# Peptides against a protein of PDB entry 6O8C, part 42

Target 1, 262 residues: chain A of PDB entry 6O8C
Amino acid sequence: VGLRYEKISLPKIHPRYDLDGDASMAKAVTGVVCYACRTASTLLLYQELMRKGVRWLVELVKDDYNETVHKKTEVVITLDFCIRNIEKTVKVYEKLMKVNLEAAELGEISDIHTKLLRLSSSQGTIESSLQDISSRLSPGGLLADTWAHQEGTHPRDRNVEKLQVLLNCITEIYYQFKKDKAERRLAYNEEQIHKFDKQKLYYHATKAMSHFSEECVRKYEAFKDKSEEWMRKMLHLRKQLLSLTNQCFDIEEEVSKYQDYT

## One batch from the design tools (peptide; made by RFdiffusion4, then SolubleMPNN)

Design b1_p12_1_s4 (from b1_p12_1, 8 letters changed)
Fold by OpenDDE base, seed 1:
Structure b1_p12_1_s4 (fold): chain B 262 residues (1-262), chain A 12 residues (1-12)
Amino acid sequence: as target 1 above (262 residues)
Amino acid sequence: EELEELLKKILE
């Protein structure tokens, strides 16, 4: 579920002065922080794509809703027309019976009328369901997409750029440590600089990893969780709309069976 | 739709 990434950790940093070991350590740290930068960028990209997808899905569902409303309206008009015609027919037959003309068909027509009235009553339920869906899709509704703009990481946060700055500092120290290693032995002053740079390296690395974990990964995971929940709800809503549409078609089909009596 | 497929991949 979601973008897969590897959990990364900094290598152990030994306090002992060792030109070979320090160069190797610096290389490893550079690699880890580089991975963090790339991962942060990828996580950001996926979130931005998801935000676009959320907006797209909202519009799609709104279109589905409008289509369902339109179909429902059409069926209501047709059904009401059919009911009116059947009622006229019933009145005619009742009048005929009053003049001693038996109509064996009166019972059938009355049954049809009863069925149509039941179908009409179901329209109220459909309408209520549509209203519920509309409320959920409305601003401030349960399916509002405001979370997509609030949760997660954003380009304006400049997380990747911040990590890149730290990576640049780390990389510079790494290259110096490569040179130091090549010298095999440093003079006292250069050795002290090396030790100082090692401390800086550690500082930058820990800062980078903390920023990555707290400001990139954690927020991404929160965004992912909310997006999944929201997506499930939206898909369920689409199924509800489809069900309502099918009910409208079923009613329309049923009404068509009685058109010969109108 | 292409975007739908992309979303599925992201959510998987």
Scores: peptide ipSAE 0.026, ipTM 0.713, DockQ to the pose 0.007
Fold by OpenDDE base, seed 5:
Structure b1_p12_1_s4 (fold): chain B 262 residues (1-262), chain A 12 residues (1-12)
Amino acid sequence: as target 1 above (262 residues)
Amino acid sequence: EELEELLKKILE
């Protein structure tokens, strides 16, 4: 599901000069932008943790791959040894057949040899599959984790810091508006300053909300979606590895049936 | 949460 966050929006800003209303509005804006800052920080942290998780998962799958390769290699060695021994046996029995001995046994051994060769041919498909998996996990492969460094928000983007700067500006204006409200009435010059500050507050607030929505939330959601997609692919790959491992065990078991003939 | 579920499935 990912992190839950509440949809936030700026309160309505009235153009009319109103000390009480402006102070109340500024307070609300401060609260909203403050929430945006905290949320942005939380979303960033989540993504950083997920990136660590992605790296960990890649290593885990690589370990699975290496184990499968090791098992495959073991089976190949065993199978090749068995084939060589059977071939030697076949040659011996062929010589015996020339003297009219053990005809039935030769047929059986030859059949075993044929079966072993078929098993050996299946190793080629396993090898090909492993190579495909390796290519997918390699840098630039379809399951590379390079996207994790590209998608989403990153500490280097300084989004939280940028929002904090805007929040500081907004907070300063809010505190001034509290003072203005306490004065109940402002002189002409102070009134004009208040109006200008209100415009600045609006500018900072809209900038903050735009930045939060476009550079934090949107990118986070993209990262989340990409992560889920990638993880599904990794799940499938892991299942493939397990399947290949099982195939190796099946071959090993089959070869063990013929060890008495070697 | 969905990612955690997927991780669990991968580890099975």
Scores: peptide ipSAE 0.025, ipTM 0.725, DockQ to the pose 0.009
Fold by OpenDDE base, seed 3:
Structure b1_p12_1_s4 (fold): chain B 262 residues (1-262), chain A 12 residues (1-12)
Amino acid sequence: as target 1 above (262 residues)
Amino acid sequence: EELEELLKKILE
């Protein structure tokens, strides 16, 4: 479900002053935070695309719903017309029976009338189901897409940009540590600067990882979970809608069998 | 990626 990403952690930072070790550590930290930036960007993109997809899907399902309602209406009109015609036929046959016509034909027509009335009753159930679906798709309904706008990360949060700023600071320190390593030995003042920069690097890295974990990953996971739940509900609704559509077609087919009697 | 699968099923 969703995008897969690797769990990342910062390397161990040794407290001892070591130009080689510090350069290596800084390189590793740069790599980790760089990965976090890229991952955050990818996660954001996924969510934005998913939001567009959700909106699109809602419109698609609404269109399907409208088509089903239209079909149902058509069937109701046809069925009602057929019922009225059969009722007229029944009246005619009842009059003819009084003039010595076979009772068997009247019985058949009466049975058809009974069947049509049952079909009409089933239309009421379909209507109720469609109304339920409409309520679920309506604003504030159980399948509303408000969660898609609220959950997860958004471009306005500027998470990627914030991480990039921290990455830039870390990268600058890394490049300095590469130079320091090349010098093999630093003067006292330069050594003190190196030590301070190491602390800054740790601070920036920790801040970046915390931001990534709490503001990017956690929110993304929440978005993913809600997306999955919503999608399952939409799937179920779609299946229900298709079932109703099929029922309409079935009724239409049954009615067509009796049109010769009208 | 399960979401994509679900989406495909909905579109069926």
Scores: peptide ipSAE 0.025, ipTM 0.725, DockQ to the pose 0.009
Fold by OpenDDE base, seed 4:
Structure b1_p12_1_s4 (fold): chain B 262 residues (1-262), chain A 12 residues (1-12)
Amino acid sequence: as target 1 above (262 residues)
Amino acid sequence: EELEELLKKILE
């Protein structure tokens, strides 16, 4: 279910001035934020692909709906034709019965007529069900895909780019800390700069992780949950359509049994 | 994975 990603956290940043420790810490922070950038990009890509899939699925289900409607219409025409023919036959036999002829056959034909009318009544239920499905698939319906455009992260949010900017700042400080480590000792001014840069590193890292968690991961999870819910509903709808289609075929088969009387 | 399974079921 969805993309798996590792939960990441920033390493502990010690307040103590330590060139070796600070370089190691900065390296670790760079790695974590770099992972966040890559993960954010992957999560975004997944969502974009899913959005395309959702749109595709909607069209597929709409096609299935239209096919079902077409089949239903075909069956209605066939059924109505059969009913009309049987009704004509009933009228003829009723006239014959008035002159005391063919009374036994009238009962059988009348029973067939009753059965056909029952089948015709079931078409009304199918029609109502199809209308319900249509309403659910319509814009603003319960199965509308508007959530796919609202939930989750989007390229326009520029989350990856924002994280990349922070990563660049962090990486720059890391490289400086690597140089500082190589010097073993810093002059007073350089030491002060190092300390300030360490604070900046912390600021950028914290901002990056907050942005990643709140604007990338959280929204992705919401999108994932919503997509799963929507997919379950679509699956159910697809099953309903299949059921309605099968009902149409069953009615058609039943009508075929009475064609010998028409 | 669950979503993929759901998709497969829908496409059946």
Scores: peptide ipSAE 0.025, ipTM 0.718, DockQ to the pose 0.009

Design b1_p12_2_s1 (from b1_p12_2 with E5K E12K)
Fold by OpenDDE base, seed 4:
Structure b1_p12_2_s1 (fold): chain B 262 residues (1-262), chain A 12 residues (1-12)
Amino acid sequence: as target 1 above (262 residues)
Amino acid sequence: SPAEKALEEYEK
């Protein structure tokens, strides 16, 4: 998900002195650079909002992680308790067997014990997975959000303000060219000033468009790409956490079947 | 065009 913007380019600037043409050109240039300013502002805002979203998502996933860890811990405690009780029961029956009492129930209890031990072993795998997830979410991990602070454009870059300054200069020249057009003909000195201003307009415009392209658009696109990649990984991780949680619930349910034997 | 619209907004 990203903002759509149109690719803009400067109009052709004719070297020939033409008051009507120059005014029209200046108007077009002003429009293009104005659009660049607005677009840059919008792109910046989008990135700032995305950064907030990233922080929010990180906290959400951390909460999910903690909940999963908590659930896992509860299941481990319950499972261990059940195992201990079954082991005590097994010992009692083994003693009874030594005095030639019926062993019919011992086999069943032993099978339950074996099943519980298998469930306990699966907890180790869950723990390992949780540790991996924790590592990925930790500072410096693969899913760290440091990129959000590094990639893209930031308010501190003052890109919009820089473009605005250039736009102001261009707009001033445009208004002058509009006046020049109204005069229909300029004196020699004013004509020379007009020509110089046309050059200035060209330089300001090219500088603005270069800055827009290189410092705004390019960085935005990089941020967008990185954010999409990161988001996909985070969503996948969240699914993994959900899977682990479900595994814990499944184990808990299985253990509940044997609680009557404890 | 978007540029023209932007210019119109700027001139207001």
Scores: peptide ipSAE 0.076, ipTM 0.810, DockQ to the pose 0.857
Fold by OpenDDE base, seed 1:
Structure b1_p12_2_s1 (fold): chain B 262 residues (1-262), chain A 12 residues (1-12)
Amino acid sequence: as target 1 above (262 residues)
Amino acid sequence: SPAEKALEEYEK
């Protein structure tokens, strides 16, 4: 699901002095480090977008939770009201039965009362589930989004900028090596400078690739894995909330059947 | 409720 990038490595750097070979090598190194810079930038952008998405999803799920709680509360109030009314009705019919009136209706009302009490019991289970969800969404809970701020790379790390500086140094040496190649032969002093620059090129390139691998790629992969896991859990939670909401509607529908007796 | 009305009539 995450961004795919090509695995790239530095070309072999030969110690032998060769103006043509050195220019070609420098060109290849420049290309590799340039790719690293671009990739690092892309990976950073991806993570920033994902962080925004995570925050958005958290708020969405919180809203869903609040709506479910509200619906549950509404149903509880309605159910309790219905139960109280049925209980009053039962008492009235019990008094009337002493005069041998409406015995069959009393039985029906009593059965309704029993059914309503069972529905009330099921609401307790819903409440427990909602409480569990609340705990998971709370700060420090299993679905907290604190990981999104801790994992991965951030703009403040300035990884792209650091790589760009190294790329600039490498590119400068590459351009010099192109000029050296065009000269076909260098004077002694220029040859020594070329050799030193080749060492500098190696140093900068190695530093760039190490930084890219350890500080950009590795951290990105960790972020990606964590985000995927968290996302799956959040989606499951949303399904659970929907299920609870539907249960509330089912109870409400059942209660509505008995409102005529109130 | 109808039951309450019936009770009221009985108590008259």
Scores: peptide ipSAE 0.005, ipTM 0.348, DockQ to the pose 0.003
Fold by OpenDDE base, seed 3:
Structure b1_p12_2_s1 (fold): chain B 262 residues (1-262), chain A 12 residues (1-12)
Amino acid sequence: as target 1 above (262 residues)
Amino acid sequence: SPAEKALEEYEK
């Protein structure tokens, strides 16, 4: 689950000239855009941390895969060795059957041989599953982490810096409106400047909020959705690897029961 | 101000 943020909207701007109201409005706008800057920074940090986490998880799963492959290889060697020994034993008993003394034992060994061959066939299925997992983890595979570098926002986008510039402009106007409020009444020229600055403030605020919504929030949500989907698939893959590992252990245990016949 | 210059660059 990604970071939760509050939906923020700009306060209503009254068209009437009111020094007290305009100062209050400017303060509120400054607050909203300040929140947007902080939120954008937090969302960026979250995504950067998630990218690190994704890379870490990929390496972890690759290590798990390699361990599983190693275990599978060990079991295959042991199984093949056991099969070869049983086959030799079968040949020896067949030679001794000339005296009919070993018929029951030969039947038992032949049954073991059949069971071992079935286990060997199951190893082929495990191998195919491992190959599938390898293909999914490979570059261009379904579980490649290329999306983490493409989706979302990045420090190079300079979204926080761009928002900060707009915030600085808005803050400057707010401080001027605070001074204007303290004067209680402005001369005609100062009043016209105040009205102009009010329009400028609204323009900067709207631009900031649009940038925040379109370039920060939207891209973050896309990144979050993609990361959740990818994470689910990776967890499923880890479960598959665990299952394959357990199958290898089960085969190894079963083979160990027949080592006394070799 | 430096901020205004940066804004102008951003608006381009």
Scores: peptide ipSAE 0.023, ipTM 0.684, DockQ to the pose 0.040
Fold by OpenDDE base, seed 2:
Structure b1_p12_2_s1 (fold): chain B 262 residues (1-262), chain A 12 residues (1-12)
Amino acid sequence: as target 1 above (262 residues)
Amino acid sequence: SPAEKALEEYEK
């Protein structure tokens, strides 16, 4: 059921100037944003793979539909042929009845004719079901895959790249803070730069996390939910097609029992 | 943590 990821949050950023604490904080922030970048990439990959899967499944179901339609057509032809032959036989026996011959046989053939007509009537329901399925699979239908192209994140959004840019900025500050920590004490100007960089790091980090949550995670979850719903419906549709196919086979088998009378 | 692992991989 989709990809599992852990909810991540930024560490608390203390306003106090502390070279050791700031280096540790920057390291933690870098880690969190790194995780966000990787997660975003993974989520994107998943969606792209799912889109391919969706397209594949659509084609598969269309093939199943066409096969079912073909089978239905075959059965209709066979059934109609059998009905016509039985009707001819009925006419012959009716003529023979005028001389009081073959009364029992006529009754049997008439019963078969009635049964075949009932089978023929069931073809109408199969046809209506196939039409419904066709409408659902058609462009703009209930099972159209347009959502797969609209929902979620796409490579063109460049979300991973945007996050990577922010990560690069954060990482640069982290490395500087590591150097600052090694100096143990900074001159006044360097201290001021450190403080400004700390603010920049905060802004980059918050921007990254907001982008990750709003543009990556949220859209992914929406895509996932829609994909699961759509997939369930498609699988159900395949079962319906299989049921219709089986009904056609059942009719064909029943008709075959009466071919000896034609 | 996942974040720490991600950082380690990034630093490689």
Scores: peptide ipSAE 0.099, ipTM 0.829, DockQ to the pose 0.908; fails the geometry check

Design b1_p12_2_s2 (from b1_p12_2 with P2L E12K)
Fold by OpenDDE base, seed 5:
Order: C-alpha cells, then sequence, then structure tokens
Structure b1_p12_2_s2 (fold): chain B 262 residues (1-262), chain A 12 residues (1-12)
C-alpha cells in the first residue's frame, strides 16, 4: 500500500497578453506547484518511514532465524545422544545373542537405529536450508536491504527545498500579476516587464514540473515497487523459517518415542 | 499565504 497522490499538470499558457487571463493562469500554476511541494514532502516522509520499517523487519527476521538455529542445535544434540546410546545397546545385544538367543530384541533395536539415522539425514537438509537463508540475508544477498538506501528520494537530495525555491519565484510573479490585473491597464514599460515575467513563470513552472515528475514521483514509484517485492520475499522467508522450526519439533517428538530404549 | 490560497483553490 503506497501513498496516493493525484497526477498534476500545468494549465495551458497562452502567449497572448491578457492581464486577467495571466493572473488566473499564474494562480493556477502557483496552486499546482504548491501541491507538488507538499506531495514531494509527503512522499519523502513516506519513504523514510518505510526505510525504518525495512530495518525493523530485517532485525525481526534475523531474530526468527536465530531462534530456528537454536532449536535445530538443540534437536541435533538430543538426536546425537540418542543415536550413541542406541549404538551402545546394539553392541551389547550383539554380544548377548551369542549366549541368550535374543534375536527379536536385537532386530527391534536395529530398526530404531536405522530410523534415527534417517532423522539425522533430515537434519542435514535443514542445516543446508538454514545456510541458504543466511546467505540470502547476508550483505550482498538476494534479500539484502541495501536497495532501501539507494532507491527512492532522500533528504540529502534537497528536492523539497529546490521545489520550494521555484514556488517562491512563481508566487512572486503571481503576486505581481494580481497587482497588474488590478491596474486594468499597464504602461508600455510595465507591459514589457509583465511579458518577461510571464516567460520566467513558464520557465520556473516547467522546471518545477520536470523536477517533480522525474526526481520525486518516478523515484518514489521505483522505491515503492521495490519495497513491495522485497516485502513479499521477506514474508515468504519467515514462512520458510517457521516450516523449518516445525520440522525440528517433529524430529524432536519422534526421537522422544525412542528415549525409553536408551 | 498566496500560495496556500492557490493550493486550496486547486484542491477544490
Amino acid sequence: as target 1 above (262 residues)
Amino acid sequence: SLAEEALEEYEK
């Protein structure tokens, strides 16, 4: 979910000298560029908040990872202990078979040993999966958050300040055009100044719109798209970690069934 | 300010 903003466009600027029309046009331009300034500020704030959210999520996922690793380690220790005990038992029964004919019991213990070894193999797969996840979260990995610092707009870009400067220039011209309109008629020299100011207004407005669209909106949209994609991947990763954790619990539960034989 | 007034009108 991204910030919603309206598409903006400059009003049509007529080349003809018209005090009423020029004042109206200047007012409209001022409004549009003012909206651009406010929007740019809001978009910047949104991105900064999202960056904080990204950092927070990374830490959360790292915590999940560490918990999963801890659980895996616990299970490995338990499983290894169980395997060692079963192996000792097998050796004892093999010796007893020579004396007491305990063939059935030996078969059962051997089957348990085989099952435990299978569980141990599955732990190896879990370990590999965890290593893959770690690699993906590491610097330079596919889920690294370096993009959040690169994509989008940043306070250091001074985009809002640049737009504000242009807005100030535009507003000054608008104010003058409002005065010119009130005069109803200008002397020749003042008329020429008005015409020049109209050209300046056009220049500033065009520059503002270009800057807003290319440096603010476009970069924001790129950031938004990247953040959404990254977020989906991170959420999926969390599900994978949960799955691995559950597998560890399943193994632990199965091992507990054989603890009576150890 | 004039700019704020212009913005208000634009948003109507």
Scores: peptide ipSAE 0.450, ipTM 0.945, DockQ to the pose 0.198
Fold by OpenDDE base, seed 4:
Structure b1_p12_2_s2 (fold): chain B 262 residues (1-262), chain A 12 residues (1-12)
Amino acid sequence: as target 1 above (262 residues)
Amino acid sequence: SLAEEALEEYEK
């Protein structure tokens, strides 16, 4: 679930000189750009928090991986030990068979040996899977978190500060337009200044909106999409690790059935 | 501030 924000647009700017209308317009523009600043800040914060979460999840999954590897190793040792003991037993019974003793049990022990060897083969598959997972988690792997450092917006981009500068300029003009409105009528020179300021306001506002849209919102959306994709893959990876762990436990349980013969 | 007031009105 990503951060929700409202789509913003600038109010219509009328070309006609109107002190009341211009003051109202300026107020509205100020509000919109102020909202953009706040939203940009919030989006930035969200991304920073998500980056922390990503790093945390990577470490968690690495820990899970290590635990799975450890369990696999334990099972391999146990299985190999059991296999060797069964092999020794088989040899003993084969010798006894030469003197026609213990013939009935030899077949059972041999069958167990075959089953254990199959289990050992399965461990090879698990090992291969773990190696694949390790490769994916490694630097440069498919599940590397390098995207989190590249995608989206960062504090170093200074987007919020850039928007704030524009907001300050806009707010200053709004304040002046509020005063102009209070005067009801301006002298010629003041009227010309007002008109020029209105143009400046438009320029700053459009610049702010473009910056917000292109450098904040768009990049945020890209980050969000990438994050969701990556998260899905990571969760799937965790499930794979869990599956491998369970397979190890299953093998261990199966081996335990034959320990009485060792 | 004026900006905050403007924002409040925008959010109404």
Scores: peptide ipSAE 0.450, ipTM 0.945, DockQ to the pose 0.199
Fold by OpenDDE base, seed 2:
Structure b1_p12_2_s2 (fold): chain B 262 residues (1-262), chain A 12 residues (1-12)
Amino acid sequence: as target 1 above (262 residues)
Amino acid sequence: SLAEEALEEYEK
C-alpha cells in the first residue's frame, strides 16, 4: 500500500567559482527540485484518492451493518413466533398429560422449547456485538475516519505551489548559469552576480528540500501508516459482520427444523 | 521546458 518514491538529495555544491561546474550543478538541482514538485503532487493526489476511498468504504461497511441488523431482526421475529407456538403446544400437552394421554411427546416438545430458548439467548450476544460495531463506526469511535482529514497533506496546504515557486527561482538561475557557461568568461561584476546567484540557488534548493521532506514526505508517511492500520481494522470489522450474519442464518435454519411442531 | 529537461536528466 502506498506510492513508492525515490529518496532525493541535493548534489554537492562546490564553493569554487566554475562556470561549467556551476551550470551542471544548477541543472542537477533543478532536476531534483522538479522531481520533488512532481512527487509532492503525486503524493497529494494519492492521499486525496485514499480519502475518497475511505469514505466509500465507511459507507459500504455501514450498509453491511444495516443488512446484518435487518437479518438479525428477521430472525428474532421468526424465533419469537416459533417460541410462542411451542409454548402453546406445551400447554396443550400438559393438559393432555393430566388426562393421561400423550405424556411421551411432551418431553420432546419441551426439549425443543429449551433449544429455542437457547437460540434466543444467543441473539442477545449478537445484539451486543452489533452494538459494539455500531459504536466503533459512530463518530468518535475507533473506526472513525476523522484521521483521514487530519493526517497527511491537503490541497489547502499549497505545498506543491510553494515548491513550484522555489523551482521557478532555481530554474531561472540555472538558465542564467547556462548562459554564463556559454560566455566562457564573465566580467568582474557579472562574476559577482553569478556568485550571489549561486548562493541564492543553494538557499532556494535547501528550502525546497526541507519543505518537501518535512511537509510532504513526512506527513504522507504518517497518513500512509494510519491508513494501513485503519484499513486492517475495517477489514476485521467486515469479517465480524459477516460472521454475525452467518450466525443469524444458522439460527434461522435451526429454527426451521422445528416449524413442523408449530 | 528547461526544468523538464533537467528532470529528464536527473531521472536517467
Scores: peptide ipSAE 0.450, ipTM 0.945, DockQ to the pose 0.227
Fold by OpenDDE base, seed 1:
Structure b1_p12_2_s2 (fold): chain B 262 residues (1-262), chain A 12 residues (1-12)
Amino acid sequence: as target 1 above (262 residues)
Amino acid sequence: SLAEEALEEYEK
């Protein structure tokens, strides 16, 4: 999961004054830094899209949670109603037992009552699980999406713009070196300028690569790792919700078996 | 642009 990018490195810069070599070197440096700019932009875009996805998923899971809670509530109402009816029936039969009637039936109804109470207990467990899930989804919870705003790179960091500035400086020197190459020979003063520009080129390139690696790539990787971890947990939580929903359906089905006795 | 040309060559 995540964007694939190639590790980039600057070409070797030779200290020797060579118009042809320097032009070629400058071209290569320009290419590398340009790639870094594009890559940084792509990585930023990916992260922004992922942040949108994270927000979307949070809302989806919240909807799932609410649906599960709704179903649970429905089952609780049904179950409680059934329990109350069975309890009334038990009382009636107990009165009849004073005349030694319906002993077998009373036993059956009592067993049903016991089963229903067990189901009611399981509902308590479901409630506890839902509360746990709610706490995890709440602000400050373990599944909060606050990390998405903290980790990685953001447009406000202006990393792409910073790299672009450096690229512009590099490109300007490259353009000059291309011209210098075309001249074949430079006057002494122009030669000295060329040498100084070569040093500037190296400085800008190094700065660009450092910025790219430390502020773009590294932070992106951290974001990626965190997002993967968080996503795994969220998906697991959705499965838990589904399981709870199914448990509610199972309880409802079981209760329906006893409706004939109520 | 020169930069784009340089990039194209780099990606080859």
Scores: peptide ipSAE 0.451, ipTM 0.945, DockQ to the pose 0.227

